# Peptides against a protein of PDB entry 2AUS: the designs that were tried, part 112

Target 1, 323 residues: chain A of PDB entry 2AUS
Amino acid sequence: ADIKREVIVKDDKAETNPKWGFPPDKRPIELHIQYGVINLDKPPGPTSHEVVAWIKRILNLEKAGHGGTLDPKVSGVLPVALERATRVVQALLPAGKEYVALMHLHGDVPEDKIRAVMKEFEGEIIQRPPLRSAVKRRLRTRKVYYIEILEIDGRDVLFRVGVEAGTYIRSLIHHIGLALGVGAHMAELRRTRSGPFKEDETLVTLHDLVDYYHFWKEDGIEEYIRKAIQPMEKAVEHLPKIWIKDSAVAAVAHGANLTVPGIVKLNAGIKKGDLVAIMTLKDELVALGKAMMSTQEMIERSKGIAVDVEKVFMPRDWYPKLW

## One batch from the design tools (peptide; made by RFdiffusion4, then SolubleMPNN)

Design b2_p17_4_s3 (from b2_p17_4, 8 letters changed)
Fold by OpenDDE base, seed 5:
Structure b2_p17_4_s3 (fold): chain B 323 residues (1-323), chain A 17 residues (1-17)
Amino acid sequence: as target 1 above (323 residues)
Amino acid sequence: SAAAIRAELEAYIDAKL
């Protein structure tokens, strides 16, 4: 999520009409909800699907989806995309995750040895998915981006870990325990980050959502529910972006592929096959798609399909048809 | 328990919504 991507400008004269679209910060509350993502503090106990069902009940929603399953016993950051934003979870599923984990060792190990061995688990690790996962039980490599030991109290090791999507912390702890020679298990787990969503002022509970919805519906106070819901554009902050001309927006909103002439600016380092966010010049999410060209090809070419548009988010009427 | 969390949240919803 923290990858600063260079922005390459292809058309420095491209302007946007301020009357078209609805920038993320300028949506009426009902529209903000329709294009929203909640940074939910998932309680321990319920499944991620049960929590999504609760949000739908509380907020009177037809559709919602989550940005990556948390196990029932796991608490913390669960992005929940609402209504018309529901499909933005596709951007969050592959995003990196951070956890705080409590590992309990099954024997006494010197602190220096704990620290040394845990440091060796930074980088590429081989995991087998647990039996209860919908994922095929094949061995797979995963990245551990960092391990930060927060506290060591005898046999209890509290640590922060940044991982590639679908890294199993329980399996990591099991392997650390084996490497220490005493064995270990996961006592507690909290997710502290899911891509661009983290523990910050935007993190809300189910109780907060009840309160904030009540304040809006009964008292007419929209401020709390507005703050509790992030714009769907937050859910794509970690993706490479392509910004398009106003004249291209309506076509993409109708499901047309993005062609090279429609590009105003783009992030560096896009590769063919990457998931990319197509944005307006007002940073509105138009669509998600698959890059059909690299950044370099999108700069050098005068024509061709730049992005195969897979998921449209923007309504068809926010920008005029200019074809 | 997950059941207790659900029951508490149900009661909280029914009291406010």
Scores: peptide ipSAE 0.451, ipTM 0.928, DockQ to the pose 0.551
Fold by OpenDDE base, seed 3:
Structure b2_p17_4_s3 (fold): chain B 323 residues (1-323), chain A 17 residues (1-17)
Amino acid sequence: as target 1 above (323 residues)
Amino acid sequence: SAAAIRAELEAYIDAKL
């Protein structure tokens, strides 16, 4: 998620009208909710779908969706996109994840050997999806970005792990146990990160949401519910971005593909086929789409389709039609 | 249990909302 991308400016004279759009920090509370994502601390016990249904009940919402399933017994970071932002979860599904896991060993192993063997599981691993997964049960590679051992107490190993999306921590622990020669199982699991969402001051419980909604509706205090909901733009922070002219915004908001003349600035390293976020000059999310050109092609070309627009988020009326 | 968590949360909602 934390890939710093260079920003290449294509049009240094492009200005934005301050009267158009609704920047993430300037949305009225109702509009902020309509374009919001909650960094939910999912409790252990309920399914991710039950928790989404609770959020819809608490906040009186028609639609919501989560950024990647947590098992019923797993707690922690569950991004829940609200109402008009619901589709932004597609940006979070492929995002890296972090967990804290408790592994229980089925035999005694020297600490030095535990540390050495767990270090060998950093990098590419081979996994088979669980039986209960909707994913085809084919062997596949996954990346383990890092393993950090937090504590070793006899047969109990507490560790932090950063992984590629759809890495199964239960399967990782099983393979570590096999490599140690004693076997192991996953005792506990918490998700501490899902792409740009992490354990920080934005993490809220279902009880917090009840309280904050009550303070807004009964006491007229908007501050708490406003802080509990992140702008949908948070859910795309990890994507490569393309910033467009004010004159291009309404076309893209109507579902037109982004053409090269509409680009003001863009991130370096975009490849053909990448998922990209199309942004206004006020950092408002207009749409998600598939890059049809590389960054280099978008710089060098004067014309052509830069992005195939897949999902529009911005309303059609926030920016005027300037064509 | 998941049932206890649901019942507690339901009671909390009904008391506040």
Scores: peptide ipSAE 0.440, ipTM 0.927, DockQ to the pose 0.541
Fold by OpenDDE base, seed 1:
Structure b2_p17_4_s3 (fold): chain B 323 residues (1-323), chain A 17 residues (1-17)
Amino acid sequence: as target 1 above (323 residues)
Amino acid sequence: SAAAIRAELEAYIDAKL
């Protein structure tokens, strides 16, 4: 998620009309909410679905969705996409995750051995999904990006772990315990990152949302609720981007595929089949789609379908039809 | 418990919204 992608410019003379669209920083509060994502601190206890239902009740919303389930006992970063942004969670489901976990060992192990064995679990691991998962119980490889031991207190091991989406930390801890020869279980788990969402100043509780909504509705103070809701564009920061001409925006907003002539600039390293974000020159999310070309093909070709548009977010009327 | 968290949050909502 932290890879700064190079930006390749195809058309350095392309301008944007400042009167068209609604840049993320210029949305009226109601429109900001309609295209919002909350970086929620999920409490331990309720399900992720219960928490989404609470947000809908608190903020008087028709629709919301979360960027990847946390188990009832798991706390921390739960991105919740609101209203018209609800389907932006599709970008977050495949995103990497970070957790802080407390592992309890079932026997005494020298600290040096704990450190050595846990380091061997960086890289590819084989997991079987738990019985309670809606996922087919086939063996699958998952990547552990890093393990950072924070503290070792006798049989308790506090560690940070970065993982590929759908890695089961409980299963990882079980396998570490087997490799140590004593066994282990997951005592506590907190999610500290979900793609571009992390523990930072944007992280808010359900109680914060109640307070901030009250301040807006009763006191007329929109500042707090505005800051508590991130623009939907935040939820695609980790994706490769393609920026398009103003003349292409309305067509894509109507569900037309993006063609090569519409591209102004794009990230390097796009591969055929990648999920990409189609952006305006004002960094507004138009749509998500599947790349039908590499970055190189999009540079070299004069025509053809660059992106198969899977999900439109932008309203059809924000930009004029220029065809 | 999850029930206690729900009851507290419900009471907090009903007091402010």
Scores: peptide ipSAE 0.444, ipTM 0.927, DockQ to the pose 0.554
Fold by OpenDDE base, seed 4:
Structure b2_p17_4_s3 (fold): chain B 323 residues (1-323), chain A 17 residues (1-17)
Amino acid sequence: as target 1 above (323 residues)
Amino acid sequence: SAAAIRAELEAYIDAKL
């Protein structure tokens, strides 16, 4: 999420009509909820599915989905996409994750050895998915991006870990314990990040959501519930973006593929096959799609399919048909 | 327990919504 992507401008004269669309900051509260994502602090105990069911009950929603399962006993950052935004979780499933984990060692190990061995687990690791995983139980590589030891108290090791999506921290801790020669288990786990969602001022509990919904419905105070819900565009901040002309928005919103002439600006480093977010010039999410060209090809070519549009989010009527 | 957390949250919802 923190990778600043260069923005290449193809059309510096492209303007946007302020009367068209609903920028993320200008949505009426009902529309903001319909296109919202909650940065939920999942409590320990309930499943991620139970928590999504609670959010639907609390906010009187028909649909919601989460950005990647947390185990029942795991707390912390669970992005929950609401209503029309529900499908944006597809952008979050492959996103990197951060955790704070408490590892309990089954024997005494010198701190210097703990630090040395844990550093060796940065990089590519081999994992087998647990039995409870919906993923086929085959050996696979996963990236550990970083391990930061926060505290060592005898046999208890508190650490921050950044990982590729679908890395099993329990399995990592088990292997660290084996490498230390004493064995280890995961005592506690909290997810502190899921792609663009982190522990910050946007993190809310289920109790906060109850309170904020009550303040809105009973007291007419929209401020709290508005702040508790992020625009769906937050859920794609980590993706490479392509910004399109106002004249291309309605076509893409109808499910047409994005062609090269529709591009105003784009991020550098898009490769063929990448998941990309198609944005308006007002930073509204139109659709997710698969890049059919590289950034370079999208710059150099005058025509062709730039993005195969897979999932439309924007309503068809926010922008006029200009064809 | 997970049951206690659910029961407390359910009671909190039913008290306010």
Scores: peptide ipSAE 0.447, ipTM 0.927, DockQ to the pose 0.593

Design b2_p17_4_s4 (from b2_p17_4, 7 letters changed)
Fold by OpenDDE base, seed 1:
Order: sequence, then structure tokens, then C-alpha cells
Structure b2_p17_4_s4 (fold): chain B 323 residues (1-323), chain A 17 residues (1-17)
Amino acid sequence: as target 1 above (323 residues)
Amino acid sequence: SAEEIKKELEKFIEEKL
């Protein structure tokens, strides 16, 4: 998520009408909620689906969805997309994850050996999904981006781990335990990051949401609930972006594919097949789609389909139809 | 009420631990 992408400008004279759209910072509270994502601290115990049901009850919502399942016993960062933003969770499913895990060893191992062996698990690992996973039980590779040992207390090893989406930390710990020769199991697990969502000032509990909703509805204080809900644009910060002309926004909002003439600026390093966010010049999310061209092709070509639009988020009426 | 929802939420979390 922290990869700064270069921005290439195609049209340096492109302006945006300030009367069109609703920038993330200028949405009325009701509209902010309709296009919101909560960075929820999921408690241990309930399923991710039960927690989403509670959020819907607390905030009086018709629909919501989560940015990737946490097991019942796993706490921490669960992005929950609200109402019209519900489908933005598809951007979070492939995003990298970070966890803090407690590994319990089944025998005594010298600390230096623990550190050495855990370092060897940085990089590509082979794993089989658990029986309870909706994923087909095929052997697959996954990336471990980093392992940071936080504490070693005898047989208990506390560590931070950054992983590719769908890496099973329980399986990682099992393999570390085998490599150490004593065996190990996962005692505790907390998710500390899901793409752009992390443990920060935006992290809120279910109890916080009850209070903040009450302050808004009964006391007329919207500030707490406004801060507790991130704009849906937060959920796509980690994606490569394409910014489009005001004249192209309504067409894309109607489900038209993005053509090259509509592009004002774009991130470097887009490949054909990448998931991309289509943005207005006011950083509003119009749609998610599949890149049909590389960044270089989008620069060099004068015409053609740049993005196959898969999911529209922007209402059709925020920008005028100019065709 | 907010208090009733909190009590129900607390009970729900406790029943799931």
C-alpha cells in the first residue's frame, strides 16, 4: 500500500468544474455514510459476517460488506464498506495484509536458531488452504514480505508479519515449528493491516459506533460518526489510478468503458489486466475496472479502450452528460 | 436505546468467546 506511484500528466490544461460531483471532503454526512468504509477493530469471538450484521443494525443500513474475512478468534483491522460503497471491498481482497502473531513452540529452541529459521520464511512459501476455507485445497505459493520478531519469551514468539492476500498464518507457524524441529502452533493472531487500512486514529470498535451514532441522532453531533467513517476512496489508495476529464465522468458513471481521450493523468507502471481506480480530477472514485492497456500504451495511443469498467460507484447525475 | 444495544452487543460478544 505504501508504494508511491509516479503520476504522468497527459493534459496539463484540464480543469474541473467545482459545481460538479461531491469530493470526499465535501459530502454531507448522509452521503458520506452512503459512500463510507469503516476501519473496524473486530473483536475476538464473532465472525466477520456477524460483525457486519451488527454494523448494519447500529447504523441502520440496508447493506454492507467486509474487506476480507477474519476468523472468529482473530481480532483487528476489518474494513467494512457501507451502502453504495459495499462493492469497493473487491479492491481490498487482493491487498497485502499485516498481522501480529503469537507462536507457541512445543519445545525449547535457542533464540538465535528461532531468529535464523524465521528469517528463512521471508519470501515465497508453499501452503495448502485449511479445510474450512472457501478456497480450493490446492498447494499454492504465497509471499511473505517480511517477518519482524517483536519478542521471544522462552517458547512464546511474538512477531509481525506482512503477507500476500490469502496467506494462512496458522500454516506458516506450523511450518516454522517443523523447521525448528519441535513443532509450533498459533496461540494468538491480530490483523494490524489490510491494504490502506491499519491500526491508526481511524480504527474504531463496535461500541464506538454505537456511541457515535447516538451522538449524531440524539444530540445532533455529526463529528464523531463522520470521523469514524472513511470515504470509499480510502479503500482504493493502494490501487493504480487514472484521472479522467469531467466530460468523460458521466459516460463512465453510466457504465461506458474508459477510452484513451478521457485520460488527464495516470499512474506509472499499470499493466494490462491490472485492477485500476478511475478517478475524477477532484479525487472522487468513479469506477473500478481492468486495464486493457499499459501506462505506456495509454500515453502513446490517441484512441482505444483503456479500462474495461467492472464496477461503477459514482451516481449518474453527479456530472452532466456531455454526449 | 444506545444502552440497550450496548448490553445486547456485550452479551453477544461474551456468548461467542
Scores: peptide ipSAE 0.246, ipTM 0.866, DockQ to the pose 0.091
Fold by OpenDDE base, seed 3:
Structure b2_p17_4_s4 (fold): chain B 323 residues (1-323), chain A 17 residues (1-17)
Amino acid sequence: as target 1 above (323 residues)
Amino acid sequence: SAEEIKKELEKFIEEKL
């Protein structure tokens, strides 16, 4: 998520009409909700699906989806995309995640040895998915980006860990325990980050959502519910972006593939096959798609399909058809 | 318990809806 991507300008003369579209900061409250993502603090106990069902009930929504399952006992950051934004959660599935974990050791180990062994688990690790995972139980490599030990109290080790998507912290702790020679298990787990969503001022509980919805519906106070819901564009901040001409927006919003002439600016380092976000010049999410060209090919070529459009988010009427 | 937390949340949501 934290990869700063250079922006390459292909058309420096491209302007945008201020009358077209709805920038993320200018959406009426109903439209903001329709294109919203909640940074939910999932309580321990319920499943991620039960929590999504409750959000739908609280906010009177027909559709919602979560940005990556948390186990029932696991609390913390669960992005929940609402209504027309529901499909944006696919951008969050491949995103890196951070957790705070409590590891309980099954024997006494010197602190220096704990620190040394846990540092060896930074980088590439081999994991087998749990039995209950929908994923085939094949051995797979996963990246541990960092391990930060927060506290060691005898046999209890509190640590922060940044991991590649689909890394199992329970399995990591089991392997650390084996490497320490005493064994270990996961006592507690909280997710502190899921891609661009983290523990910050945007993190809200189910209780907050109930109260904020009532303040809006009963008292006419929109401020709280507006702050509790993030624009769907936040859910794609970690993706490489391609910004398009106003004249290309309506075509892409109708499901047409993005062609090279429609590109105004783009991030560096796009590879063929990457998931990319197609944006307006007002930073509105038009669509997600698969890059059919590299960044370099999109710069050098005058024509061709740049992005195979997989999922449209923008309504068809926000921008005029200019064809 | 996880069931108690669930029941408490369900009750809170039902009392407010």
Scores: peptide ipSAE 0.214, ipTM 0.865, DockQ to the pose 0.719
Fold by OpenDDE base, seed 4:
Structure b2_p17_4_s4 (fold): chain B 323 residues (1-323), chain A 17 residues (1-17)
Amino acid sequence: as target 1 above (323 residues)
Amino acid sequence: SAEEIKKELEKFIEEKL
């Protein structure tokens, strides 16, 4: 999520009409909810699906989806995309994750050895998915971005770990325990980050959501529920972006592919096949799509399909048809 | 326990909705 992407401007004279669209910060509350993502603090106990079902009941919603399963016993950051934003969770599936884990060692190990061995697990690791995973049990490489030891108390090791999507922390702890020679197991796990969603002031409980919904419906106080729901654009902050002309927005919102002439600015380092977010000049998410060109090809070419549009989010009427 | 937390949360949601 923290990858700063350079922005390359193709058309520095491109303006946007302030009367068109609904910028993320200017949506009426009902529309904000329809295009929202909750940074939920998932409690331990329920499944991620049960929690999503409860959010739909609490907020009187037809549809919602989560940005990556947490096991029942695992707490913390669960992005829940609402209503028309539900499909944005696909942007969060490949996003990096952070956890705080408590590892219990099955024997005594000197602290210096614990620190040394855990540091060796930074970088590329070979993992086998657990038996209960819907994923084919093929050996796969995963990246551990960092391991930060927070506390060592005898056999209990509290640590923060940043990992590639689909890294199994339970399996990591098992292998650390084997490398230490005593064995280990995962005592506790909390997810502290899922891509752009982290433990911050936007993190809310199910209790908060109940109270905030009542304050809105009974007392007419929108402030709390508005703050509890992030705009769907938050869920794509980590993706490479392409910003388009106002004249291209309605076509893309109708499911037309983005052509090169529609591009105003774009991130550097887009490769053919990358998932990209198509944005308005007001930073509204129009669609997700597959890049059909690199950034360089999108700069150099005057025509052609830049993005194969896979998932439209923006309503068809927010921008006029200018074709 | 995680199961108790789940039951308490289920009860809370059912009482408030």
Scores: peptide ipSAE 0.221, ipTM 0.861, DockQ to the pose 0.927
Fold by OpenDDE base, seed 5:
Formats: structure tokens, sequence, C-alpha cells
Structure b2_p17_4_s4 (fold): chain B 323 residues (1-323), chain A 17 residues (1-17)
């Protein structure tokens, strides 16, 4: 989410018809829910799957999916994509994460040494997935983007950590403890960020969702449930984007690959093979796909497949067929 | 009711701790 990407304009004269589509802020409540993502504060105790099942029950939904597993005892930011947005979680799985962790040291260590050693864990680390992980237990590198020590109280170290997706904080703490020479374990863990989702005014509990759904269904008050659900476009804010002509939207919504003539503007730094979000000029998510060209190739070429469309989100009828 | 669902949810969370 923090990567600012330059926007390169290919067609500065391209306009959009205001009558077509449903911009993220203009969806009727039922449609907003169908294309929604909840920034859930997962309680400690239940699994991420159990929490998703509760959301489906509370909101009377057929489908939902989460943007990356939290362990049962781990609380905090769990993005849950709803109904037609369910598959947008594929954009969130590879997204960076932030945690606040409490590390308990198994011996006394001078504060200066704690600070020095923890700073050495910024950058690339080697991890092995835990036994309980569905991931093959092969050694892999993961990036630690930053470590910020918040508090040191004797043997208890409270810290903020930004990490690459699938970094195991428990394993990080174990390795820090080994480097300190005393050993350590993870006492507490909270996820404070998952890509574009963070601890902010959009963070809601399961209890909040019960109340907000009943305020809507019983009292006709939509405001609370509307605010509790983010548009699915939030879940792709961290991806490189390609904005397309109104005339290209219906084709992509039908599953056609995006061709170079359909591009109005795009982010800089797209590489072949990158996951990209295809957007309308109203910032509506049309589809996710794989870039088949770099940004530079998409600018320089007049034709060819720019994006191999993997997953369509937009309904086929929001934009007219202009072919 | 909302209150019944909340009580069931609270019980469920408590049983998982």
Amino acid sequence: as target 1 above (323 residues)
Amino acid sequence: SAEEIKKELEKFIEEKL
C-alpha cells in the first residue's frame, strides 16, 4: 500500500460516461455488500475460517473469503471479502503485513543489546514454515521491512514489525532469542495491517457487524453497515493499476484480454508477469490479470495483449458493448 | 435477535480461548 506509483497517461482526452457503471461510493447497499470487503478485527480464539463462517451467518451471505490466515490466538486486521468480491483476496494474500508482537526473553539482556540485535533482523531472513502450515516446509527467504521497538520492560519486548507475506513472527522471535543468546518466545501477537487494510476507523468487530446488520434490517438504517463494509477496490489499492476506456470495459467484463488500445493510463514500473488491477476511469475494479507487457511496452506499442485477464469482478451489463 | 446472536457469538469465542 505504501508504494507510490507514478501514473502515466497514454490518452489525455479519454472521458467516461457518468451513466455507466457503479463507482465504489455510489453502489446501492445490497450491491455494496455484494462487492464488499470487511476490515475485521479478528478476536483471539476462533480460526480465520470460523470467523468467516460467522460473518456469512451474521450478514446472510453465501460466500466469503479472508485475505490471509491469522492463527487462532492472533487478533487484529483480517480482511474478509464478500460474495462477488470473494476472489479479490488473491490480491491480499501476497500483500505485506504489519504486526505488534510481545516477545518474552528467557534471560536478562541489556536493552542496548536487544536494540542492536533486533535491528540486524531488518532485511532478508531465512525461515522454515511451521509444522501446522499447509506450506511445504522448505527453507525460504522473507523480507522484514522494519522493526520498531515500542517498549522494553525487563524481559518483555513490545515491537512493531512490517514483513513480507508469509513471514512467521513466531520464527522471527525464536531467531532473535537465539541471536540474543538467551532464547525467546512469542507471548502475544496482533496484526495491525494487511496490505491496504490497517487499524483505522474502518476496523470493525463481529459484534459491530451484528448490530449494524440489525440496524439496517430492523430499523432501515443503512449508514452503519455501509461504513462497516469497504468497496472491493480497497483490496487492490496496493496493486499496480491499468485504467481502460469505457469501450474496453464490457469486453474485459466478458473475459477478453486487455489489448494495448484499451489503455488510457497506467502505473509506472509494471513488469511482465505482475498481478495488475484493471480499472475503469471511475476507479471501478473490472478484473485482475497478469501483465503480458511492461509499462514501457504498453506505452510504446500500438497493439498486442497487455493483460491476460485471470479474474473478472465487474458484471457484464454495467458498461455497454461498444463493438 | 441481535442479542441472541451476540450471546451465541460470545459463548463461541469464550469456548475457543
Scores: peptide ipSAE 0.528, ipTM 0.949, DockQ to the pose 0.091

